# Peptides against a protein of PDB entry 6NYY, part 8

Target 1, 212 residues: chain A of PDB entry 6NYY
Amino acid sequence: KHFEQAIERVIGGLEKKTQVLQPEEKKTVAYHEAGHAVAGWYLEHADPLLKVSIIPRGKGLGYAQYLPKEQYLYTKEQLLDRMCMTLGGRVSEEIFFGRITTGAQDDLRKVTQSAYAQIVQFGMNEKVGQISFDLPRQGDMVLEKPYSEATARLIDDEVRILINDAYKRTVALLTEKKADVEKVALLLLEKEVLDKNDMVELLGPRPFAEKS
Target 2, 212 residues: chain A of PDB entry 6NYY as posed
Amino acid sequence: KHFEQAIERVIGGLEKKTQVLQPEEKKTVAYHQAGHAVAGWYLEHADPLLKVSIIPRGKGLGYAQYLPKEQYLYTKEQLLDRMCMTLGGRVSEEIFFGRITTGAQDDLRKVTQSAYAQIVQFGMNEKVGQISFDLPRQGDMVLEKPYSEATARLIDDEVRILINDAYKRTVALLTEKKADVEKVALLLLEKEVLDKNDMVELLGPRPFAEKS

## One batch from the design tools (peptide; aimed at target 1 L61 G62 K110)

Design b1_p10_6_s2 (made by RFdiffusion4, then SolubleMPNN; from b1_p10_6, 6 letters changed)
Fold by OpenDDE base, seed 4:
Structure b1_p10_6_s2 (fold): chain B 212 residues (1-212), chain A 10 residues (1-10)
Amino acid sequence: as target 1 above (212 residues)
Amino acid sequence: MSASSTIGDL
């Protein structure tokens, strides 16, 4: 309890009890977070869900918290599933509301950063090849790109392809699991916070063994 | 720790 709350403060910031969302916004957040939760539940290489909440914290209106594995090396497949999990909120909004919100801004930033890193730092794209360049850090002088403008265009194209593939994979998954997303979202609207046990009660045991 | 979050425009 106290340790979990401390972790929640570090991840989500301080609970903003003063932010009253409109019912429609609260519904959007519930389905968004349910999308993250369900994607994380059914993706093999996703981190195990610890908690999902629609209680606002800091700038977050809701959050899904995962227990990271002590992992230093990531496969391409693991990074893809992590991207899909991160897209789960946006995809849920699209599936359930036929509209998207600004709520996915941080998720899209993370996905974008991951996609660029995979292509230009980790050499995980076959078309771009076995290259590794430092991504410009915020505030670094934009040094001349160590590659041609043609390579820059190729990188940008392959980033979009990778993100779109992750998006499509997430759409397929959450469409298949649409009823599960609905169950989680509805229970979130009732309880505001769900844990792993609530998820097991709703969805059954996670189909992937937690690496102990 | 990995968390996804819905970000509100404040």
Scores: peptide ipSAE 0.278, ipTM 0.857, DockQ to the pose 0.590
OpenDDE base, seeds 1, 2, 3, 5: peptide ipSAE 0.271, 0.275, 0.268, 0.270; ipTM 0.857, 0.856, 0.854, 0.855

Design b1_p10_6_s3 (made by RFdiffusion4, then SolubleMPNN; from b1_p10_6, 5 letters changed)
Fold by OpenDDE base, seed 2:
Structure b1_p10_6_s3 (fold): chain B 212 residues (1-212), chain A 10 residues (1-10)
Amino acid sequence: as target 1 above (212 residues)
Amino acid sequence: MDASRTIGEL
């Protein structure tokens, strides 16, 4: 309890008990977070879900918390599944509402950052090749890109391809698991907070063994 | 800890 609350405070900030969302916005948040939760549940290389909440905290209206592995080396497959999990909220909104919201802005930032890092820092793209350049840090002088404008365009194109592929993969997954997303979203609207045990009761055991 | 979030502020 105290440890979980401390983690929640670090992740989400202070609980905003006074923030009353309109029912439609609360529904949007529930389906958004359910999308993250279900994507994480059915992606092999996603981190295990620890907790999902639609109680507003800080700038967040809801969150899905994962138990990260003590991992320093990531595979391309792991990074892809992580991107898919991060897109789960946006994809859930599209599937269930036929519209998207600003709620996914932090997720899209993370996905964008991951995609650029994979291509420009980790050399994980065949067209761009085995290159590693420092990404401009926020606030650093625009260091001249150590590559041509043609390479810049190629990077931008391959980033879009990678993100779109992750998006399509997530759409396919959450479309297949649409009923599970609905179950999680509805239960979130009732309980506001779900843990791993609630997810097991609702969906059955996670199909992937937790590699401890 | 990595968490996904629905952001309620622009």
Scores: peptide ipSAE 0.380, ipTM 0.893, DockQ to the pose 0.560
OpenDDE base, seeds 1, 3, 4, 5: peptide ipSAE 0.369, 0.357, 0.377, 0.369; ipTM 0.890, 0.881, 0.892, 0.891

Design b1_p10_6_s4 (made by RFdiffusion4, then SolubleMPNN; from b1_p10_6, 5 letters changed)
Fold by OpenDDE base, seed 3:
Structure b1_p10_6_s4 (fold): chain B 212 residues (1-212), chain A 10 residues (1-10)
Amino acid sequence: as target 1 above (212 residues)
Amino acid sequence: MDASSRIGEL
């Protein structure tokens, strides 16, 4: 209890007891978080879900919390599944509402940063090749790029391709699992907070063994 | 890596 609450406060911030969402916004949050939760459940290389909540905290209207593995080396496949999980909220909004909201801004930032890192830091793209450059940090003067404008355009194109591939993979998954996303969203609207046991009761055991 | 996904307000 106290340890979990401390983690929740670090991840989500303080509960905003005074923030009242309209029913339609609360529904959007529930389906968004259900998208993250279900994507994380059915992606092999995603971290296991610990908790999902639609109680507003800090700047978040809801959140899904995962147990990260102690891992120093990441494969391309692991990074892709993490991108898909991060896109799960946006994809759920599109599938259920036929519209997208500003709510996915932080998710899209994370996906964008991961895609650029894979291409320009980890050398994981065949067209760009075995290169590694430091990405400008927030507040660093953009020094002259150590590559041509043609290479810059190639990087931007390959980033877009990678993100679009992750997006399409997530759309396919959450379309297949659409009924499961709805079950999670409806139960979130009832309970506001779900744990791993609630997810097992709704969806069955996670298909992937928790690698300890 | 951030161990959470979130929907944010403006």
Scores: peptide ipSAE 0.200, ipTM 0.818, DockQ to the pose 0.744
OpenDDE base, seeds 1, 2, 4, 5: peptide ipSAE 0.034, 0.034, 0.036, 0.038; ipTM 0.717, 0.689, 0.697, 0.733; seeds 1, 4, 5 fail the geometry check

Design b1_p10_7 (made by RFdiffusion4)
Pose (drawn by RFdiffusion4):
Structure b1_p10_7 (pose): chain A 212 residues (1-212), chain P 10 residues (1-10)
Amino acid sequence: as target 2 above (212 residues)
Amino acid sequence: PFASATMAPP
């Protein structure tokens, strides 16, 4: 047990128990983190889940703990299911509330960087073609693009097609599974953390083979 | 790859 609290501390950050939220804020954060939990539960190539919390941990209001699959060859489908998991947060607080918050900002930075990487860096696109470029990092102040402007216009169009196909796939997921999202978040308001076992108590066994 | 997800504060 003392080891599992260390794995979580290094990945997650400091866990603020006293930084309380308003009752209308905890209701939002729970629905946000349930989106990550349920979409990560029903998708095939998404990571196996360890723990979902609504307690503030580091630069965040909620926290989700995953077990990333050690694999060296990501396919096109294995990257969509990672995107559809990340976008699940905004989708759940949009189905239930209609208002969208600024809490999904770091969820969208991961989606954006995982779209440019498929199109620009890998060869995962038809319109741009099988062309690889050295994509700048965050600490790399980009001087000029290694391609034209019409190509940049072509790239940013395809990123919009890609994320809005990931968005629609997840809206079609958390409406079919709308009641299961509500089951998860109502326990998150009661018990501020959920292990894997009490998600099996809610949702039954996960319907995919998972190696632990 | 990553092993976590958070909700950003306002």

Design b1_p10_7_s1 (made by RFdiffusion4, then SolubleMPNN; from b1_p10_7, 4 letters changed)
Fold by OpenDDE base, seed 1:
Structure b1_p10_7_s1 (fold): chain B 212 residues (1-212), chain A 10 residues (1-10)
Amino acid sequence: as target 1 above (212 residues)
Amino acid sequence: MFASSRIAPP
């Protein structure tokens, strides 16, 4: 308990119990977080869901917490499923509300960063090839890109393709699992916090064996 | 991994 709470504080910040969301916003958050949770549940290479909450913490209105695997090497498939899981909130909003919100800003940032890293750092794109360049960090001098403008355009195009493919994959998954997303969202609106056991009760056991 | 819906600053 104390250790988990400490991790939650480090990751999510302090609970903002004083931050009262309007009912419509709370509903949006519930479906957003349910999208993350369900995507992570049904994606083989996603991290196991530990907790999902619609209680605001720090700058977040809700969150899904996953148990990270202690791994140093990531496959392309793992990175794709992580992207899909990260897009799960945005996709859920689209499916259930026919509208998108600013709630996905951090998710889109993470997805964008991952896509660029895969293409320009990890050499995971066939068109761009086996290249590895450092991405500019915040505060780094904008050094001239070590590649041509034509290569820059190719990178930008392939990043969009990768993100769109991840998005489409997530849309397909959460459309198939739409009833499960709704079950999770409705229970979140009731309980505000769900753990792994609640998810097992709602959805059944995760279809992928947890590597212990 | 942590996924969160964040309030965009106004």
Scores: peptide ipSAE 0.106, ipTM 0.831, DockQ to the pose 0.399
OpenDDE base, seeds 2, 3, 4, 5: peptide ipSAE 0.073, 0.088, 0.088, 0.087; ipTM 0.791, 0.818, 0.809, 0.811; seed 3 fails the geometry check

Design b1_p10_7_s2 (made by RFdiffusion4, then SolubleMPNN; from b1_p10_7, 4 letters changed; failed a check: a repeat of another design)
Amino acid sequence: MFAYSTIAPP

Design b1_p10_7_s3 (made by RFdiffusion4, then SolubleMPNN; from b1_p10_7, 3 letters changed; failed a check: a repeat of another design)
Amino acid sequence: MFASSTIAPP

Design b1_p10_8 (made by RFdiffusion4)
Pose (drawn by RFdiffusion4):
Structure b1_p10_8 (pose): chain A 212 residues (1-212), chain P 10 residues (1-10)
Amino acid sequence: as target 2 above (212 residues)
Amino acid sequence: VLPLDAYATY
C-alpha cells in the first residue's frame, strides 16, 4: 500500500485535501472526471484505469490515475481511443450541463499535440501524404515551418477533421452510456476517490481482456 | 511530441 501511494505521488503531484470547491463546482468536476472514467472503461485500446479522484491534486481539480500500456507500436485505432478518452471530459459536462468550462484546457493540449503528431510527424493521413517532418517541441521556439503555407493550411484542416471525428465518436459514446456516467459521479461526490474494485461494483467487469 | 501521460486532470 505504501508503494501505491508513491507511484501516485510521483505521477500525480501534491494532493490538496483542504482546497475545497463550491457545491456547484464539485458537481462539475465529478461529471468531468466521470467522463474520463467511463469513456476509458468502455473503449478497447484505452489504458486500464487505477483510480479516479475529485480531490484537487497539483494543477488540477480532479485527478485520474491510469496504467499506460507498455507498447512500442501504436496503431491508428490505438491513438483514436486515447483521444476519445481525453475528450470524454468535455463531452460529459456538455451532455449533463450544456455549459462548457475552462477546465478542459489541458485535456485539449494533449488532443492537439496528438493530432499534429499523427499528421505531420507520423504518416497517419491521406491528404497530407506519407511525409514526416520534425515537429517542434514546447521548449523549441519555432523559427519557420519546413513546408509551405498551403501545406500548413492543409494540415490544420485535417486536424480539425480529426478532432471533430474524435469528438463525435465520444458524444455517441457517453449518450449510449449516459446513465453509467451518472452512477460514477454520484459516488464521486460521496466517496471522493474510486478504486478499480468499486468501479467493478458499479459497471461490472470491463468487457475487454486486460493484462495486469 | 506525442504525449504519453498516465494521468488526467481538470

Design b1_p10_8_s1 (made by RFdiffusion4, then SolubleMPNN; from b1_p10_8, 3 letters changed)
Fold by OpenDDE base, seed 5:
Structure b1_p10_8_s1 (fold): chain B 212 residues (1-212), chain A 10 residues (1-10)
Amino acid sequence: as target 1 above (212 residues)
Amino acid sequence: VLPRLAYSTY
C-alpha cells in the first residue's frame, strides 16, 4: 500500500481529493481512460497496462499506468502503437459522445512530438527520407531551418498523414472493441481504479505475451 | 521501482 501510493504520487502527482468533477465530466474521463486502456490492451507493441484510474491526480483527471519495457531502440511499429494508445482517449470520446474535449491536449502534444521525431529525427518517412535534424526546443532561437520551405511543407504534410493514419487505426480498433471500452468505462465509474486483474476479468487475457 | 509511464488526461 505505502509503496504503491508512493509510486502513484511520482507518476500522477498528489491525489486531488478536493477536485470534484461533475458527473458528466467524470463519465467523460472514464470513457477517455477506458479508450487508452483498451487500445493498449489490444495493441501488440503497447506497454502492458498495470492500472487505470479516474481519480484526479496532479494535473490529470485520470491516468493509465503501464509497465514500460526497458529498451533503447524503438521500431516504427512500436512508435505507431504508442501513438494509437495515446490517441485512445480522444477516439473513445468521439465514438461514445460524438464530441471531443480539451482532455486530450497532452495526448495530442505527445502524438505530435512523436510524429515529428519519427519524420525529422529518426528518418522513418520514405518521402522525407533518411534525414535527422534537431527539433527546436522551447527557448532555442529558431535558427534557420536546415532545409528548404518545400521540405518544410513536405514534413508538415507527412506529419499530418502519420497522425491521421494513427487516428484512423485507433478508430478502427476501438470501434471493433467498442463493447470492451464500455465495460471498462462502466467498471471505472463503479470502482474508480482498475488493475490488470480487473482487465483480465473483463476482457480476458491480453492477447500478447508479456515480454518479461 | 520499474519506471512507469503514466498517460494523464487533463
Scores: peptide ipSAE 0.042, ipTM 0.715, DockQ to the pose 0.327
OpenDDE base, seeds 1, 2, 3, 4: peptide ipSAE 0.075, 0.055, 0.052, 0.092; ipTM 0.758, 0.754, 0.737, 0.793; seeds 1, 2, 3, 4 fail the geometry check

Design b1_p10_8_s2 (made by RFdiffusion4, then SolubleMPNN; from b1_p10_8, 4 letters changed)
Fold by OpenDDE base, seed 2:
Structure b1_p10_8_s2 (fold): chain B 212 residues (1-212), chain A 10 residues (1-10)
Amino acid sequence: as target 1 above (212 residues)
Amino acid sequence: VLPRLAYSTF
């Protein structure tokens, strides 16, 4: 308890207990976070969920906390499942509300960055090929791209394809698990915070062995 | 390993 709270404070900042969300916003957050949580539960290469919360912290209105593996090498499949988990919130909003919100901005940023890195840094795309270029850091003046405009267009197209494939995979998963997303969202609206044990009680044991 | 937080910013 005290250790977990200390970690949450260090990583997430202080709880914004004074930030009262409107009921509809709180509902949106609950379903968004439930989407992340359920996607992470049923994706083999997703990090194990530790906690999910709809209590605002720092800049987030909700958050999911995962136990990352001490892993330095990622496969394409692992990166895809991580992208799907990251898209889980947006997909949940689409499935349950038929509308999208600004809530996925940071998620989409992460997914976009991951997709570009996979294609232009890790050589994980067959069309672009076994190439690796340094991505400009935020604030670096990229004066010239180390590739042709045709390659730039190809990269942009393949990034979109990769993200769309991850999105479709996430839609399929959360549509299949729609009842589980609903259960998690409703319990979040009641308890505001769920841990791994709450998830096990709701969904059963995670179908993938935790690689310690 | 430090837990990773995935924040949803609305």
Scores: peptide ipSAE 0.237, ipTM 0.845, DockQ to the pose 0.302
OpenDDE base, seeds 1, 3, 4, 5: peptide ipSAE 0.222, 0.043, 0.061, 0.216; ipTM 0.837, 0.735, 0.753, 0.836; seeds 1, 4 fail the geometry check

Design b1_p10_8_s3 (made by RFdiffusion4, then SolubleMPNN; from b1_p10_8, 4 letters changed)
Fold by OpenDDE base, seed 2:
Structure b1_p10_8_s3 (fold): chain B 212 residues (1-212), chain A 10 residues (1-10)
Amino acid sequence: as target 1 above (212 residues)
Amino acid sequence: VLPRLPYSTY
């Protein structure tokens, strides 16, 4: 308990018990977080879900917490499933509400950063090829790009394709698992916090063996 | 630090 709370404070910040969301916003958060949780449950290369919460913490209205694997090397497949899991909230909003919110901003930022890293740092795109460039860090003088404007356009196009492919994959998954997303969202609205055991009770055992 | 996927207030 104390250790878990300490981890939650480090990850999420202080619990904002005083921040009362409107019922519609709370519902949106529940379905958003359920989207992350269910995507992570049914994606082989996603990290296992530890906790999902719709209790506001710091600047977040909700969160899904995963057990990170101690790994230094990531495959393209792992990065794709992580992107899909990260898009799970936005996709859930689209599926259930037919509208999108600003709530996915941090998720989209992470997905964008991952997509650019895959293409321009890790050489994981066939069209761009086996190249690796350092991305300008926030605040670095935009040094001249070490590639042509044609390459810049190609990178931008392939980033969009990669994100769209991850989005479509997530839409397909969460559409198939729509009833599971709803079960998780409804239980979140009741309990505000779910753990791995709650997810097992709702969805059955995770179909992928947890790599220890 | 465990990965967190927050729903942002922004």
Scores: peptide ipSAE 0.064, ipTM 0.728, DockQ to the pose 0.210
OpenDDE base, seeds 1, 3, 4, 5: peptide ipSAE 0.029, 0.035, 0.048, 0.036; ipTM 0.649, 0.671, 0.704, 0.670; seeds 1, 3, 5 fail the geometry check

Design b1_p10_8_s4 (made by RFdiffusion4, then SolubleMPNN; from b1_p10_8, 3 letters changed)
Fold by OpenDDE base, seed 2:
Structure b1_p10_8_s4 (fold): chain B 212 residues (1-212), chain A 10 residues (1-10)
Amino acid sequence: as target 1 above (212 residues)
Amino acid sequence: VLPREAYSTY
């Protein structure tokens, strides 16, 4: 308990017990987090879910926590499933509410950063090819790009394609698992916090063996 | 290893 709370403070910041969301916002958060949780549950290369919460913390109104594997090397498939998991909140909002909110801003930032890294740092795109460029860090002088404007356009196009493909994959998954997303969201609205055991009780065992 | 988070921000 104390150790878990310490981890939660490091990851999510301090619990904002005084922040009361409106019922509609709380519902949106529940379905958003349920989208992340269910996507992570049914994606082979996603990290195992540890906890999902709709209790506001310093960084957000809800969160899903995953146990990452101690790995230094990531496959394209792993990165895709992580993107899908990260898009799970936005996709859930679209499926259940037919509208999108600002709640996915940080998720979209992460997805965008991952997509650019895959294409321009890791050489994971066939059209752009086996190239690696350092992306300017926030605050770095935008040095002249080491590639042509045509290459810049190609990169932008392929980033969009990659994100859209991840989005479509996530839509397909969460549409198939729509009832599971609903179950998780409703249980979140009741309990506010779910752990892995709650997810197993609700959805059955995760279909993928947890690699230690 | 610290858990990774996916979070909603409003």
Scores: peptide ipSAE 0.077, ipTM 0.781, DockQ to the pose 0.298
OpenDDE base, seeds 1, 3, 4, 5: peptide ipSAE 0.059, 0.080, 0.070, 0.043; ipTM 0.749, 0.785, 0.771, 0.742; seeds 3, 4, 5 fail the geometry check

## One batch from the design tools (peptide; aimed at target 1 G62)

Design b1_p11_1 (made by RFdiffusion4)
Pose (drawn by RFdiffusion4):
Structure b1_p11_1 (pose): chain A 212 residues (1-212), chain P 11 residues (1-11)
Amino acid sequence: as target 2 above (212 residues)
Amino acid sequence: SFASLKMAPPP
């Protein structure tokens, strides 16, 4: 047990128990984190889940703990299920509330950087073609693009097609599984954390083979 | 790759 609290501390950050939220804020954060939980539960190639919390941990209001699959060859489908898991947060607080918050900002930076990487860096697109470019990092102040402007126009169009196909796939997921999202978040308001075991108590066994 | 997801606080 003392080891599992260390794995979480290094990945997650400091865990602020006293930084309380308003009752209308905890209701939002729970529906946000349940989106990450349920979409990560029902998708095939998404990571196996360890723990979902609504307690503030580091630069965040909620926290989700995943077990990333050690694999060296991501396919096209294995990257879409990672995107549809990340976008699940905004989708759940949009189905239930209709208002969208600024809490999904870091969820959208990971979607954006995983879209440019498929199109620009890998060869995962038809319109741009099988062309690879050295995509700048965050600490790399980009001087000029290694391609034209009409190509940049072509890239940013395809990123909008890619994320809005990931968005629609997840809206079609958390409406079919709308009641299961509500089951998860109502326990998150009661018990501020959920292990894997009490998610099996809610949702039954996960319907995919998972190696632990 | 990553092992976590968080909700950002309001500004």

Design b1_p11_1_s1 (made by RFdiffusion4, then SolubleMPNN; from b1_p11_1, 4 letters changed)
Fold by OpenDDE base, seed 2:
Structure b1_p11_1_s1 (fold): chain B 212 residues (1-212), chain A 11 residues (1-11)
Amino acid sequence: as target 1 above (212 residues)
Amino acid sequence: MFASSRIAPPP
């Protein structure tokens, strides 16, 4: 309990008990977080879900918390599933509401950063090839790119393709699991916070063994 | 280190 609360404070910040969301916004948050949770549940290389909450904390209106594996090496497949999990909120909004919100801004930032890193740092794209360039850090004046404008266009195109593929994969998954997303969202609206045990009770055991 | 996905209001 105390350890979990400390982690929640570090990840989410302090509970904003005074921030009352309108019912429609609360519903959007619930389905958004349910999308993350369900995507993480059914993606092999996603991190195991620990907690999902629609209680506003810090700068977030809700969150899904995962237990990352202590790993330093990531495969392309692992990074793809992580991207899909990160897109789960946006995809859930699209599936259930037929509209998207600004709520996925941080998720899209993470996905964008991951996609660029995969292509230009990790050499994970066949068209761009086995190259590795340092991405400019926020605040670094990148005076010149170490590659041609043609390569820049290729990178931008392949980033878009990678993100779109991850998005389509997530749409397919959450469409298949649409009833599960709704179950999680509805239970979130009731309980505001779900843990791994609630998810097991609701969805059954996670189909992937927790690699310890 | 824990990973979290968040829905956040625009800045």
Scores: peptide ipSAE 0.195, ipTM 0.823, DockQ to the pose 0.697
OpenDDE base, seeds 1, 3, 4, 5: peptide ipSAE 0.084, 0.048, 0.132, 0.123; ipTM 0.800, 0.708, 0.807, 0.794; seed 1 fails the geometry check

Design b1_p11_1_s2 (made by RFdiffusion4, then SolubleMPNN; from b1_p11_1, 4 letters changed)
Fold by OpenDDE base, seed 4:
Structure b1_p11_1_s2 (fold): chain B 212 residues (1-212), chain A 11 residues (1-11)
Amino acid sequence: as target 1 above (212 residues)
Amino acid sequence: MFASSTIAPPP
């Protein structure tokens, strides 16, 4: 309890008990977070879900919390599944509401940063090749790109391709698991917070062994 | 720890 609360405060910030969402916005948040939760549940290389909540914290209206493995090396497949999990909220909104909201802004930022890092830092794209450039840090004066404008365009194109592929993979997954997303969303609207046990009760055991 | 969150836009 105390440890989980401390982690929740670090990740989500302080609980904003005073922030009352309209029922439709609360529903949007529930389905958004359910999308993250279900994507993480059914992606092999995604981190195990620890908790999902639609109680506002800090700047967040809801969150899905995962227990990452302490790993220093990430595969391309792991990074892809993490991108898909991160897109799960946006995809859920699209599937259930036929509209998208600003709620996915941080998710899209994370996905964008991951995609660029994979392509220009980790050499994980075949077209760009086995190159590694430092990404501009926030506040660094980017004087000159270490690559040509043609390479810049190629990077931008391959970033879009990678994100779109992750998006399509997430759409396919959450469309297949649409009923599970709805179960999680509806239970979130009832309980506001779900843990791993609630997810097991709803969906059955996670199909991937938790690497101890 | 990794968390994905629905973010309220700045007003």
Scores: peptide ipSAE 0.261, ipTM 0.843, DockQ to the pose 0.587
OpenDDE base, seeds 1, 2, 3, 5: peptide ipSAE 0.260, 0.255, 0.106, 0.251; ipTM 0.843, 0.839, 0.742, 0.838

Design b1_p11_1_s3 (made by RFdiffusion4, then SolubleMPNN; from b1_p11_1, 4 letters changed)
Fold by OpenDDE base, seed 4:
Structure b1_p11_1_s3 (fold): chain B 212 residues (1-212), chain A 11 residues (1-11)
Amino acid sequence: as target 1 above (212 residues)
Amino acid sequence: MFASSHIAPPP
């Protein structure tokens, strides 16, 4: 309990009990978070879900928390599934509402950063090749890119391809699991917070062994 | 810990 609350405060900030969402906004958040939860549930290389909440915290309207694997090395497949999980909210909004909201901005930022890192830092893209450049840090005036404008365009194109591939994979998954997303979203609207046990009751056991 | 968060739009 105290440890979980400490983690929740670090991740989400303080509970803002004063933010009353409109019912339609709360519904959007529930389906968004359900998308994250279900994507994380059915992606092999995603971290296991610990908690999903639609209680506003800090600047967040909802969140999904995952137990990270204590690992220092990530495979391309792990990074892809993590991107898909991160896109789960946006994809859920698209599938259920036919519209997208600004709520996915942080998710898109994370996905964008991951995609660039995979391509320009980790050498995980075949077209760009086994290169590694430092990404501009916030506040560093990168005056000159260590690569040509042609390479810059290639990087931008391959980033877009990678994100789109992750997006399509997430669309396919959450479309297949649409009923599960609905179940989670509806239960979130009722309980506001779900844990792993609630997810097991709704969806059955996670199909992937938790690497302890 | 990895968390995905739905962020409220800026006012």
Scores: peptide ipSAE 0.227, ipTM 0.812, DockQ to the pose 0.603
OpenDDE base, seeds 1, 2, 3, 5: peptide ipSAE 0.220, 0.183, 0.154, 0.169; ipTM 0.814, 0.797, 0.788, 0.788

